# Peptides against a protein of PDB entry 6KZJ, part 10

Target 1, 71 residues: chain A of PDB entry 6KZJ
Amino acid sequence: SPDLLSEVSEMKQDLIKMTAILTTDVSDKAGSIKVKELVKAAEEEPGEPFEIVERVKEDLEKVNEILRSGT

## One batch from the design tools (peptide; aimed at target 1 L5)

Design b2_p15_6_s3 (made by RFdiffusion4, then SolubleMPNN; from b2_p15_6, 5 letters changed)
Fold by OpenDDE base, seed 1:
Structure b2_p15_6_s3 (fold): chain B 71 residues (1-71), chain A 15 residues (1-15)
Amino acid sequence: as target 1 above (71 residues)
Amino acid sequence: LDLVMKMLKQVEALL
């Protein structure tokens, strides 16, 4: 539903923000590049609901990789 | 962080 997709999108945005805060003080250029990519992907207008879901999934995977790399 | 990563994995599994 549109409400569920909106909620997932909001959660993704919060995770991107948290990741950006956690990676800001580190010289991790790879993390910085990934954060920029996530922000850009979040600004893109997806067409179909499936494209939104796949983009959110990809973004969450990237956030997970950044968080895992910091541990 | 572990809790956040676990929640992420749960969301990824639903998408």
Scores: peptide ipSAE 0.092, ipTM 0.669, DockQ to the pose 0.082
OpenDDE base, seeds 2, 3, 4, 5: peptide ipSAE 0.068, 0.072, 0.054, 0.070; ipTM 0.593, 0.597, 0.564, 0.597

Design b2_p15_6_s4 (made by RFdiffusion4, then SolubleMPNN; from b2_p15_6, 5 letters changed)
Fold by OpenDDE base, seed 3:
Structure b2_p15_6_s4 (fold): chain B 71 residues (1-71), chain A 15 residues (1-15)
Amino acid sequence: as target 1 above (71 residues)
Amino acid sequence: LELVMEILKRVEALL
């Protein structure tokens, strides 16, 4: 439906924004506070792209540990 | 951070 397509498009845009934030040299400028606020806001909203990505990251780390340990 | 960036890029490509 057009509503689902709009929602997916919004999620994609949020992922692009977060990628840009992480790829920009976060170390250099006074924008660090705004970046932290954006990251925190993305974590606080249930189902937001950042929260989903962090869960996926955690799961991938667990898989890597299992493969490395052989157990 | 590198892992997060890689995951973001992969998810972005799938959407």
Scores: peptide ipSAE 0.071, ipTM 0.579, DockQ to the pose 0.181
OpenDDE base, seeds 1, 2, 4, 5: peptide ipSAE 0.094, 0.089, 0.083, 0.061; ipTM 0.582, 0.572, 0.571, 0.548; seeds 1, 2, 4 fail the geometry check

Design b2_p15_7_s1 (made by RFdiffusion4, then SolubleMPNN; its pose is not in this set)
Fold by OpenDDE base, seed 4:
Structure b2_p15_7_s1 (fold): chain B 71 residues (1-71), chain A 15 residues (1-15)
Amino acid sequence: as target 1 above (71 residues)
Amino acid sequence: SLKDKLIKEVLEMLE
C-alpha cells in the first residue's frame, strides 16, 4: 500500500542518515562505503515496492558492516 | 500481496 511504502521510504532515509553518522568518524578507517550513493538513492523516487525493500536491505547490510567492524 | 508481506517483514526488522 502507498502508506506502507511511504513509511519504508522514511525509514530508509533514517537509515541513510544513521549510516552517514557512523561513517563520519570512521570514514578514514573504514573501507569505501559509498554514503553519497545511499543519499542519492534516498532522494530518488522509491519505485516499485520490491525495489524499495531491496534498497533498504542493502542499506541495512552496509550499516551492519559498519557496526560489525567495531568502528 | 506478497510485496506487502515482504514490506511488513522489513518494517518489523527495523522496529
Scores: peptide ipSAE 0.043, ipTM 0.528, DockQ to the pose 0.046
OpenDDE base, seeds 1, 2, 3, 5: peptide ipSAE 0.022, 0.021, 0.019, 0.024; ipTM 0.471, 0.465, 0.472, 0.471

Design b2_p15_7_s2 (made by RFdiffusion4, then SolubleMPNN; its pose is not in this set)
Fold by OpenDDE base, seed 3:
Structure b2_p15_7_s2 (fold): chain B 71 residues (1-71), chain A 15 residues (1-15)
Amino acid sequence: as target 1 above (71 residues)
Amino acid sequence: SLLDELIKEVLKQLE
């Protein structure tokens, strides 16, 4: 439903905001998380509900990488 | 893992 899709989209936006707060530009190493990439993904067309879920999962994976690496 | 917990929470919101 439109309400559910709006809720999921809001959750994704919150995750991106949290990631931006936790991420700092400490190096130009290949393993660094690209916050700009997360923002770009949020600005793209949401697409079908399944595609929205997959993008949220990808964002969560990136957050997990930040937490695991300590960067 | 933390990722697993977060994914579970997202899926919960989709129910």
Scores: peptide ipSAE 0.073, ipTM 0.643, DockQ to the pose 0.035
OpenDDE base, seeds 1, 2, 4, 5: peptide ipSAE 0.060, 0.058, 0.050, 0.057; ipTM 0.600, 0.598, 0.558, 0.602; seed 4 fails the geometry check

Design b2_p15_7_s3 (made by RFdiffusion4, then SolubleMPNN; its pose is not in this set)
Fold by OpenDDE base, seed 3:
Structure b2_p15_7_s3 (fold): chain B 71 residues (1-71), chain A 15 residues (1-15)
Amino acid sequence: as target 1 above (71 residues)
Amino acid sequence: SLLDKLIKEFLEMLS
């Protein structure tokens, strides 16, 4: 439903914003995070709620890979 | 790190 899509999309936007704030200056590898790409992905066509969740997971996994490589 | 743990928690919420 439109309400469900809006709710999940808002959650995605919140997670992207939180990640961007926290990762901007945590390590030498933090500069490698494509923050602009994450923000752009949040503004793209949402699709189905499942697709939104999968895109968020993929974004967070990329951040996690960068963090593990520097820790 | 603390940030690494936070990211892992978010991933768990979405799994």
Scores: peptide ipSAE 0.077, ipTM 0.610, DockQ to the pose 0.036
OpenDDE base, seeds 1, 2, 4, 5: peptide ipSAE 0.064, 0.065, 0.076, 0.062; ipTM 0.576, 0.576, 0.617, 0.576

Design b2_p15_7_s4 (made by RFdiffusion4, then SolubleMPNN; its pose is not in this set)
Fold by OpenDDE base, seed 1:
Structure b2_p15_7_s4 (fold): chain B 71 residues (1-71), chain A 15 residues (1-15)
Amino acid sequence: as target 1 above (71 residues)
Amino acid sequence: SLLDELIKEVLEMLS
Protein backbone atom coordinates (compact mmCIF):
# COMPACT_ATOMS: atom_id res chain seq x y z
CA SER B 1 0.00 0.00 0.00
CA PRO B 2 1.06 3.61 -0.38
CA ASP B 3 1.20 3.94 3.40
CA LEU B 4 3.66 1.05 3.70
CA LEU B 5 5.80 2.41 0.85
CA SER B 6 5.90 5.83 2.48
CA GLU B 7 6.86 4.42 5.86
CA VAL B 8 9.61 2.20 4.46
CA SER B 9 10.91 5.01 2.26
CA GLU B 10 11.05 7.36 5.23
CA MET B 11 12.90 4.73 7.24
CA LYS B 12 15.44 4.33 4.44
CA GLN B 13 15.94 8.07 4.22
CA ASP B 14 16.49 8.31 7.96
CA LEU B 15 19.00 5.46 7.91
CA ILE B 16 20.87 7.05 5.01
CA LYS B 17 21.05 10.35 6.86
CA MET B 18 22.29 8.67 10.01
CA THR B 19 24.84 6.71 8.00
CA ALA B 20 26.10 9.92 6.43
CA ILE B 21 26.57 11.51 9.84
CA LEU B 22 28.30 8.47 11.30
CA THR B 23 30.65 8.02 8.34
CA THR B 24 31.70 11.66 7.89
CA ASP B 25 34.50 11.23 10.42
CA VAL B 26 35.72 8.18 8.50
CA SER B 27 34.91 9.52 5.03
CA ASP B 28 38.46 8.78 3.90
CA LYS B 29 37.65 5.09 4.33
CA ALA B 30 34.17 5.31 2.79
CA GLY B 31 35.37 4.71 -0.76
CA SER B 32 32.60 2.24 -1.51
CA ILE B 33 29.89 4.41 0.05
CA LYS B 34 28.72 7.34 -2.04
CA VAL B 35 26.45 9.32 0.27
CA LYS B 36 25.25 11.55 -2.55
CA GLU B 37 24.18 8.53 -4.57
CA LEU B 38 22.40 7.01 -1.61
CA VAL B 39 20.46 10.21 -0.98
CA LYS B 40 19.44 10.40 -4.63
CA ALA B 41 18.38 6.77 -4.60
CA ALA B 42 16.14 7.49 -1.63
CA GLU B 43 14.51 10.34 -3.53
CA GLU B 44 13.87 8.18 -6.60
CA GLU B 45 11.10 5.62 -6.84
CA PRO B 46 12.54 2.82 -4.71
CA GLY B 47 10.15 0.05 -5.69
CA GLU B 48 8.46 -2.44 -3.41
CA PRO B 49 9.11 -2.40 0.35
CA PHE B 50 11.18 -5.58 0.21
CA GLU B 51 13.48 -4.06 -2.41
CA ILE B 52 13.89 -0.93 -0.30
CA VAL B 53 14.78 -2.96 2.78
CA GLU B 54 17.31 -5.02 0.85
CA ARG B 55 19.00 -1.85 -0.40
CA VAL B 56 19.12 -0.50 3.15
CA LYS B 57 20.67 -3.75 4.37
CA GLU B 58 23.29 -3.56 1.63
CA ASP B 59 24.16 0.00 2.60
CA LEU B 60 24.48 -0.90 6.26
CA GLU B 61 26.65 -3.89 5.39
CA LYS B 62 28.97 -1.53 3.53
CA VAL B 63 29.14 0.65 6.62
CA ASN B 64 29.96 -2.42 8.68
CA GLU B 65 32.78 -3.30 6.28
CA ILE B 66 34.27 0.15 6.79
CA LEU B 67 33.99 -0.20 10.55
CA ARG B 68 35.71 -3.58 10.49
CA SER B 69 38.47 -2.33 8.22
CA GLY B 70 39.05 0.61 10.53
CA THR B 71 39.48 -1.59 13.58
CA SER A 1 32.92 -0.85 19.00
CA LEU A 2 29.63 0.66 20.10
CA LEU A 3 28.90 1.79 16.54
CA ASP A 4 29.67 -1.67 15.18
CA GLU A 5 27.25 -3.25 17.64
CA LEU A 6 24.55 -0.72 16.76
CA ILE A 7 24.87 -1.51 13.05
CA LYS A 8 24.69 -5.23 13.76
CA GLU A 9 21.54 -4.77 15.82
CA VAL A 10 19.85 -2.74 13.09
CA LEU A 11 20.78 -5.36 10.48
CA GLU A 12 19.29 -8.05 12.69
CA MET A 13 16.02 -6.13 12.93
CA LEU A 14 15.88 -5.91 9.13
CA SER A 15 16.75 -9.57 8.54
Scores: peptide ipSAE 0.071, ipTM 0.643, DockQ to the pose 0.034
OpenDDE base, seeds 2, 3, 4, 5: peptide ipSAE 0.071, 0.063, 0.064, 0.062; ipTM 0.641, 0.631, 0.634, 0.627

Design b2_p15_8_s3 (made by RFdiffusion4, then SolubleMPNN; its pose is not in this set)
Fold by OpenDDE base, seed 2:
Structure b2_p15_8_s3 (fold): chain B 71 residues (1-71), chain A 15 residues (1-15)
Amino acid sequence: as target 1 above (71 residues)
Amino acid sequence: SLLERLLALEKKLKE
């Protein structure tokens, strides 16, 4: 539904914000994780709801990898 | 959590 799409889009935006905070003043050369790729993905056309969810899932996995590699 | 919410939304979209 449009409501679900809006919620997913908001979650993606929040995820990008969190990623930016976590990677501030930190090298983006950790474990094949590209911070700029997360930003670029957010700037791309959202597409259909399922495609947005899959991109959010991928971004979340990248954030998780950043957290794991930082500890 | 964010992950739980995301997984729930993904499941809903697959219905």
Scores: peptide ipSAE 0.098, ipTM 0.618, DockQ to the pose 0.078
OpenDDE base, seeds 1, 3, 4, 5: peptide ipSAE 0.095, 0.094, 0.096, 0.097; ipTM 0.625, 0.618, 0.612, 0.617

## One batch from the design tools (peptide; aimed at target 1 S9 L38 V56)

Design b2_p16_1_s1 (made by RFdiffusion4, then SolubleMPNN; its pose is not in this set)
Fold by OpenDDE base, seed 1:
Structure b2_p16_1_s1 (fold): chain B 71 residues (1-71), chain A 16 residues (1-16)
Amino acid sequence: as target 1 above (71 residues)
Amino acid sequence: LDLVMKILKRVEALLK
C-alpha cells in the first residue's frame, strides 16, 4: 500500500542519515576504512530479502555481544 | 562502528 511504501521510504532515509554520520566519523578516525568497498558489498548482497535480514540479524547479535561484554 | 556501518548498508540495500 502507499502508506507502507511511505513508511519504508522514511525508514530508509533515516538509515542513510545514520550511515552518513558513521562513515564520516570513522573516515576521520580510521586510517584505512574502505567505505566504497563496504557499500558495494552491501549492494551486491545475494539472496532474497529474508536472507539479507538474517545476515543483518547475525551482525546485530555480534554488536550486542560486544556491548554486553564491554570489549 | 565498522560492523554498524555494514548493517546499515545491508538494510539500505534491502530497502532500495
Scores: peptide ipSAE 0.077, ipTM 0.571, DockQ to the pose 0.494
OpenDDE base, seeds 2, 3, 4, 5: peptide ipSAE 0.060, 0.073, 0.058, 0.060; ipTM 0.573, 0.569, 0.581, 0.570

Design b2_p16_1_s2 (made by RFdiffusion4, then SolubleMPNN; its pose is not in this set)
Fold by OpenDDE base, seed 1:
Structure b2_p16_1_s2 (fold): chain B 71 residues (1-71), chain A 16 residues (1-16)
Amino acid sequence: as target 1 above (71 residues)
Amino acid sequence: LELVLEILKRVEALLK
């Protein structure tokens, strides 16, 4: 539906903005060429949308575990 | 932070 497409587009733009902030922050701190590699690897993530979503879910779980453990 | 960045990029790519 048009409303769903609008919502998805807004979410996409927000994620782009967040990514830009995080990439600049990481680049300033790490001077790491590896960040660019990670970014490109993420953009080229293989698989169907469902498979990508499942990987994102797994990564979010890892983030949650790191935050809980403090490591 | 790098993991969060990767997640955001994956979601961004999914929405493209």
Scores: peptide ipSAE 0.073, ipTM 0.557, DockQ to the pose 0.457
OpenDDE base, seeds 2, 3, 4, 5: peptide ipSAE 0.071, 0.069, 0.070, 0.061; ipTM 0.552, 0.552, 0.559, 0.570

Design b2_p16_1_s3 (made by RFdiffusion4, then SolubleMPNN; its pose is not in this set)
Fold by OpenDDE base, seed 1:
Formats: structure tokens, C-alpha cells, sequence
Structure b2_p16_1_s3 (fold): chain B 71 residues (1-71), chain A 16 residues (1-16)
């Protein structure tokens, strides 16, 4: 529906803004990060939307583990 | 932070 499309579009825009902020910060501080390569790899993520979501879930679990462990 | 960036980019790609 048009309402769902608008909601998804807004969510996408928010994510783009967040990414822009984080990539700028990382690019200024991290001399070794290849932001362009990371973007390319993510854009070429194979599989159906469900498979992509599962990979995102896995990454979130890793982030959570780092935060919990303090390492 | 690298993982956060990767997550965001994957989600962006999904939504495009």
C-alpha cells in the first residue's frame, strides 16, 4: 500500500542519515577503514530479503556480545 | 562501529 511504501521510504532515509554520520566520523578517525568497500559489499549482499535480515541479525548479536563483554 | 556500519548498509540495500 502507499502508506507502507511511505513508511519504508522514511525508514530508509533515516538509515541513510545515520550511515552518513557514522561513515564521516569513522573516515575522519580511522585510517584503515575502507568505507567504500564496505558499502559495495553490503549492496552486493546475495540472497532474498529474509537471508539479508538474518545476516543483519547475526551482526547485531555480535555487537551485543561486544557491549556485554566490554571487549 | 564497523559492524554497525555494515548493518546499516545491508539494511539500506534491502530497502532500495
Amino acid sequence: as target 1 above (71 residues)
Amino acid sequence: LDLVLEILKRVEALLK
Scores: peptide ipSAE 0.074, ipTM 0.569, DockQ to the pose 0.501
OpenDDE base, seeds 2, 3, 4, 5: peptide ipSAE 0.071, 0.070, 0.072, 0.060; ipTM 0.564, 0.564, 0.578, 0.560

Design b2_p16_1_s4 (made by RFdiffusion4, then SolubleMPNN; its pose is not in this set)
Fold by OpenDDE base, seed 4:
Structure b2_p16_1_s4 (fold): chain B 71 residues (1-71), chain A 16 residues (1-16)
Amino acid sequence: as target 1 above (71 residues)
Amino acid sequence: LDLVMEILKRLLALEK
């Protein structure tokens, strides 16, 4: 559904924003996680909903790594 | 964190 694609895309954008906030505060401890990489990935063609979900999962894993580094 | 949790919940719902 186009509506589902839009929703997932919005969620991905929110994740990128959260990642950016977290990485700016813990940038010195953020190893291989790059906000610029996430932004570039968002600019790429999202493709089908499944592909977007998989990319969002990857972004979530990166966010989790940032959170773990702060705990 | 609240936003991340909400996104996770929504993603899990989509996968069902």
Scores: peptide ipSAE 0.089, ipTM 0.602, DockQ to the pose 0.077
OpenDDE base, seeds 1, 2, 3, 5: peptide ipSAE 0.086, 0.080, 0.056, 0.079; ipTM 0.597, 0.574, 0.532, 0.598

Design b2_p16_2 (made by RFdiffusion4)
Pose (drawn by RFdiffusion4):
Structure b2_p16_2 (pose): chain A 69 residues (1-26, 29-71), chain P 16 residues (1-16)
Amino acid sequence: SPDLLSEVSEMKQDLIKMTAILTTDVKAGSIKVKELVKAAEEEPGEPFEIVERVKEDLEKVNEILRSGT
Amino acid sequence: ALDIVRRVLKQVNALL
């Protein structure tokens, strides 16, 4: 549904903002369009499986930021 | 954290 795509688009923007905060990359050469396109093509599994991996990774980032380790 | 965020960004692109 369009609502699902819009929520994912918002997550993508949140991740860009997080990248800008965390990066020391001094045209943002650390972000490669070809790597992004390849990853979009090659990430395995259906959306549910991808969402579970995204959730796990976000929980891990949250732990780092909240606990400091 | 940044490496994870960029990995998640690539996974989000696969969802879109």

Design b2_p16_2_s1 (made by RFdiffusion4, then SolubleMPNN; from b2_p16_2, 7 letters changed)
Fold by OpenDDE base, seed 4:
Structure b2_p16_2_s1 (fold): chain B 71 residues (1-71), chain A 16 residues (1-16)
Amino acid sequence: as target 1 above (71 residues)
Amino acid sequence: ALDLVMKILQRVEALL
């Protein structure tokens, strides 16, 4: 639905921002800023929209666990 | 976490 796509689009934008921050921080430590390259490396994943959303939720849960534990 | 974020972005892009 258009509402779902809008919500996913907003999530995408937020994740892009987070990725830019994280990759910049890592790249600064490595002496090579490649934020744009890493964002461009985003490839299309196979699967129907529902399956993609479920995989995204699973990945977000894993990210949350890592952030919560600090490990 | 960064690898997971990148995977999430890829999947979101495929959805849109």
Scores: peptide ipSAE 0.095, ipTM 0.598, DockQ to the pose 0.589
OpenDDE base, seeds 1, 2, 3, 5: peptide ipSAE 0.087, 0.075, 0.085, 0.072; ipTM 0.584, 0.588, 0.579, 0.568

Design b2_p16_2_s2 (made by RFdiffusion4, then SolubleMPNN; from b2_p16_2, 8 letters changed)
Fold by OpenDDE base, seed 4:
Structure b2_p16_2_s2 (fold): chain B 71 residues (1-71), chain A 16 residues (1-16)
Amino acid sequence: as target 1 above (71 residues)
Amino acid sequence: PLELVMEILKRVEALL
């Protein structure tokens, strides 16, 4: 569904922004995140948008747990 | 740790 694809795309954009914020302080030496490569990989990702969203939710829940615990 | 969070975010971005 184009609506689900649009929502997944928005989620990805937010993750890119978060990554940029987190990486700005840590390393001039961290390899540049190739945003364009990630976008292209996402366009070719097999599976339904719903499955992608569920995987994202699971990983974000783990991120939240780490941030809350201070780990 | 923050490094693990960053790694997870990168993995998530690759999935989207």
Scores: peptide ipSAE 0.105, ipTM 0.617, DockQ to the pose 0.360
OpenDDE base, seeds 1, 2, 3, 5: peptide ipSAE 0.102, 0.105, 0.105, 0.072; ipTM 0.609, 0.610, 0.601, 0.588; seed 2 fails the geometry check

Design b2_p16_2_s3 (made by RFdiffusion4, then SolubleMPNN; from b2_p16_2, 7 letters changed)
Fold by OpenDDE base, seed 1:
Structure b2_p16_2_s3 (fold): chain B 71 residues (1-71), chain A 16 residues (1-16)
Amino acid sequence: as target 1 above (71 residues)
Amino acid sequence: PLDLVMKILKLVEALL
């Protein structure tokens, strides 16, 4: 539906803005992340899209733990 | 920690 596509598009735009902010004062290592390589890695992951979602979930949980612990 | 956040954001951007 056009409304859902618009919502997803706005979400993507917000993520791009967040990425731009985070990359301004971080190491070259972070800036070296290749989007094309990430897409390829995702395509090679067995169990798509579930396995990809679970990997993202796991990483988000790690981020939450870091923020919650303050260390 | 910021490297992990950026990895996730770029992955999500690529998937959307």
Scores: peptide ipSAE 0.090, ipTM 0.566, DockQ to the pose 0.393
OpenDDE base, seeds 2, 3, 4, 5: peptide ipSAE 0.089, 0.088, 0.089, 0.100; ipTM 0.564, 0.567, 0.575, 0.599; seed 5 fails the geometry check

Design b2_p16_2_s4 (made by RFdiffusion4, then SolubleMPNN; from b2_p16_2, 7 letters changed)
Fold by OpenDDE base, seed 3:
Structure b2_p16_2_s4 (fold): chain B 71 residues (1-71), chain A 16 residues (1-16)
Amino acid sequence: as target 1 above (71 residues)
Amino acid sequence: ALELVMEILKRVLALL
């Protein structure tokens, strides 16, 4: 559906913006993250689409916990 | 750890 594709595209754009903000704020103190390695890891993600989404959900929960704890 | 958050976001982005 074109409407669903537009919604996913907007979500992707928001994540790009969030990533850019985090990389700029941390770049002065943290080593450069190897983007190529992260892309490769994502491409090699095993499982059906549902299982991949569940792993993403788990990772987002970890993000939520980090943000709440400030660590 | 902000570095971990950044890595997770990059992985999510790569899946989209």
Scores: peptide ipSAE 0.104, ipTM 0.603, DockQ to the pose 0.384
OpenDDE base, seeds 1, 2, 4, 5: peptide ipSAE 0.073, 0.102, 0.073, 0.073; ipTM 0.600, 0.622, 0.569, 0.603

Design b2_p16_3_s2 (made by RFdiffusion4, then SolubleMPNN; its pose is not in this set)
Fold by OpenDDE base, seed 1:
Structure b2_p16_3_s2 (fold): chain B 71 residues (1-71), chain A 16 residues (1-16)
Amino acid sequence: as target 1 above (71 residues)
Amino acid sequence: MVLEMLKRVEALKKKL
């Protein structure tokens, strides 16, 4: 449904924004998180809704790892 | 701010 794509697109955009905020603060410590890969995955064609969801889940896991490693 | 964004992302994840 177009509503599902809109919701997933919003999630993706929120993850990008969150990653940008976290990476500006953690750029000195998070030497291994390819921010560039998150941004590239964000700029890549969304593909099927399932592929978008899986990318968003992976990006959320990466963000969670950043938050845990910074503690 | 960051925690609220995480909550929003998690809430959306649960709706998918």
Scores: peptide ipSAE 0.107, ipTM 0.638, DockQ to the pose 0.078
OpenDDE base, seeds 2, 3, 4, 5: peptide ipSAE 0.101, 0.053, 0.101, 0.055; ipTM 0.651, 0.527, 0.645, 0.534

Design b2_p16_3_s3 (made by RFdiffusion4, then SolubleMPNN; its pose is not in this set)
Fold by OpenDDE base, seed 1:
Structure b2_p16_3_s3 (fold): chain B 71 residues (1-71), chain A 16 residues (1-16)
Amino acid sequence: as target 1 above (71 residues)
Amino acid sequence: MVLELLKQLLALEKKL
């Protein structure tokens, strides 16, 4: 679905921004994340598209709350 | 958590 692709693209961009904020002072292991390895790991992700997107939406809100509260 | 969510989104993009 093109609408779902647009929503996923937006969430991906938000997560990239959050990653940049949270990984500014993190170990070489976080900075050395090979995109190819993430893509390969992503191919093993279980669940149907709807189940995955709902899980991501819920957890993304939790990340936002943590960032806003500072805890 | 953020990196796991990114992985899940990449998986989702491939499944769409």
Scores: peptide ipSAE 0.493, ipTM 0.899, DockQ to the pose 0.777
OpenDDE base, seeds 2, 3, 4, 5: peptide ipSAE 0.492, 0.492, 0.491, 0.491; ipTM 0.898, 0.897, 0.898, 0.898

Design b2_p16_5 (made by RFdiffusion4; failed a check: the pose's geometry)
Pose (drawn by RFdiffusion4):
Structure b2_p16_5 (pose): chain A 69 residues (1-26, 29-71), chain P 16 residues (1-16)
Amino acid sequence: SPDLLSEVSEMKQDLIKMTAILTTDVKAGSIKVKELVKAAEEEPGEPFEIVERVKEDLEKVNEILRSGT
Amino acid sequence: SLREKLAEVKWLLDKL
């Protein structure tokens, strides 16, 4: 549904913002369009499986930021 | 697609 796509678009913008905060990349050469396109093509599994991996990774980032380790 | 958007989100997250 369009609502699912809009939530994911918002998540993508949140991750761009997080990248800008965390990066020391001094045209943002550390972000490669060809790598992004390849990753969009090649990430395995259906949406549910991808969402589970995204959730696990976000939990891990949250633990780093909240606990400091 | 939803799958492609999630793949992009996963790729960006892996860069953090």

Design b2_p16_5_s1 (made by RFdiffusion4, then SolubleMPNN; from b2_p16_5, 6 letters changed)
Fold by OpenDDE base, seed 4:
Structure b2_p16_5_s1 (fold): chain B 71 residues (1-71), chain A 16 residues (1-16)
Amino acid sequence: as target 1 above (71 residues)
Amino acid sequence: SLKEELAEVRYLLSLL
């Protein structure tokens, strides 16, 4: 559904913002996650639903790595 | 919380 995709996109943006907060506190150890790159990617047109889902999955994996490592 | 937001995102993805 277009409305569902819009909601996913909004939550993805929130996820990126939360990731930025986490990485700023542990930025010295978060070498694999570039917050600026994630923000730029969120500002770009997501494209087709598949592309949106794949980008969200990628961001989720990065956040999971932060949560799992504590960094 | 971050974990709660992540759970919501995963739920929405499951509906696609």
Scores: peptide ipSAE 0.056, ipTM 0.554, DockQ to the pose 0.058
OpenDDE base, seeds 1, 2, 3, 5: peptide ipSAE 0.048, 0.054, 0.042, 0.049; ipTM 0.552, 0.534, 0.546, 0.539

Design b2_p16_5_s2 (made by RFdiffusion4, then SolubleMPNN; from b2_p16_5, 7 letters changed)
Fold by OpenDDE base, seed 2:
Structure b2_p16_5_s2 (fold): chain B 71 residues (1-71), chain A 16 residues (1-16)
Amino acid sequence: as target 1 above (71 residues)
Amino acid sequence: SLKEELAVVRYLLSLL
């Protein structure tokens, strides 16, 4: 759905920002992204797209907690 | 597409 796509796009943008803060070697790896290969890997992941999104949200919440608490 | 955007998000998570 368009709402889910918008949510994923927002998470992607936030994740890019967090990654830039936490790592220094992002540019070289990001430039070599092969979308077709990543899509294949995503299709092998257990669960429907919504379930994968929920796992991503959970991981982002964990990262947010670490950044907020410093632990 | 949703699958492509989700794949990019998953890749970025692997870098954290």
Scores: peptide ipSAE 0.241, ipTM 0.759, DockQ to the pose 0.494
OpenDDE base, seeds 1, 3, 4, 5: peptide ipSAE 0.153, 0.154, 0.156, 0.140; ipTM 0.667, 0.662, 0.662, 0.650

Design b2_p16_5_s3 (made by RFdiffusion4, then SolubleMPNN; from b2_p16_5, 6 letters changed)
Fold by OpenDDE base, seed 2:
Structure b2_p16_5_s3 (fold): chain B 71 residues (1-71), chain A 16 residues (1-16)
Amino acid sequence: as target 1 above (71 residues)
Amino acid sequence: SLKEELAEVLYLLKLL
């Protein structure tokens, strides 16, 4: 529904902003993917609410892998 | 470290 799509889209944008803020100061330690590029990819990817959620989860996993690999 | 703590938080968020 349009209401669900709007709600999920808003959530996605909030998560992108939070991720960018949290990872900006550690971006130089990122091994495989730049945080800025990850944020851009997440913002540009369209889809239905479920697809948006899944892409957010995937991006969070990518960030998590970068952080774990740097420890 | 802060980096490790952030990784843990992101892992938890991924599980949602």
Scores: peptide ipSAE 0.062, ipTM 0.586, DockQ to the pose 0.048
OpenDDE base, seeds 1, 3, 4, 5: peptide ipSAE 0.044, 0.053, 0.058, 0.045; ipTM 0.561, 0.528, 0.587, 0.513; seed 3 fails the geometry check

Design b2_p16_5_s4 (made by RFdiffusion4, then SolubleMPNN; from b2_p16_5, 7 letters changed)
Fold by OpenDDE base, seed 5:
Structure b2_p16_5_s4 (fold): chain B 71 residues (1-71), chain A 16 residues (1-16)
Amino acid sequence: as target 1 above (71 residues)
Amino acid sequence: SLKEELAVVLYLLKLL
């Protein structure tokens, strides 16, 4: 329905704003992180929504492993 | 690295 689509669009916009703040903060703390290069690489093969979700899951697992191992 | 992976996660979430 139009209401659902508008709600999803609003949620996406809010996420974009938060993402911009967080990525900037991460970049500022670490000196130089090639965020734009990572974004470019991810954008080259974004794929369908399902493929994006699977990449998110994979990356979250990587983050979890880093936190557990410290590496 | 953690920071690199976090950046990718945030970007991918943005694409959803």
Scores: peptide ipSAE 0.116, ipTM 0.616, DockQ to the pose 0.113
OpenDDE base, seeds 1, 2, 3, 4: peptide ipSAE 0.111, 0.109, 0.109, 0.109; ipTM 0.603, 0.600, 0.598, 0.596

Design b2_p16_6_s3 (made by RFdiffusion4, then SolubleMPNN; its pose is not in this set)
Fold by OpenDDE base, seed 1:
Structure b2_p16_6_s3 (fold): chain B 71 residues (1-71), chain A 16 residues (1-16)
Amino acid sequence: as target 1 above (71 residues)
Amino acid sequence: MVLEMLKRVEALKKKL
């Protein structure tokens, strides 16, 4: 449904924004998180809704790892 | 701010 794509697109955009905020603060410590890969995955064609969801889940896991490693 | 964004992302994840 177009509503599902809109919701997933919003999630993706929120993850990008969150990653940008976290990476500006953690750029000195998070030497291994390819921010560039998150941004590239964000700029890549969304593909099927399932592929978008899986990318968003992976990006959320990466963000969670950043938050845990910074503690 | 960051925690609220995480909550929003998690809430959306649960709706998918």
Scores: peptide ipSAE 0.107, ipTM 0.638, DockQ to the pose 0.078
OpenDDE base, seeds 2, 3, 4, 5: peptide ipSAE 0.101, 0.053, 0.101, 0.055; ipTM 0.651, 0.527, 0.645, 0.534

Design b2_p16_7 (made by RFdiffusion4)
Pose (drawn by RFdiffusion4):
Structure b2_p16_7 (pose): chain A 69 residues (1-26, 29-71), chain P 16 residues (1-16)
Amino acid sequence: SPDLLSEVSEMKQDLIKMTAILTTDVKAGSIKVKELVKAAEEEPGEPFEIVERVKEDLEKVNEILRSGT
Amino acid sequence: LRTQLAEVKWLLDKIL
């Protein structure tokens, strides 16, 4: 549905903002369009499986930021 | 939906 796509678009913008905060990349050469396109093509599994992996990774980032380790 | 989630996963991997 369009609502699912809009939530994911918002998540993508959140991750760009997080990248800007965390990066020391001094045209943002650390972000490669070809790598992004390849990853969009090649990430395995259906949406549910991808979401589970995204959730696990976000939980890990949250633990780093909240606990400091 | 699957392609947008793949892009989100790729960005998150770069943060990690």

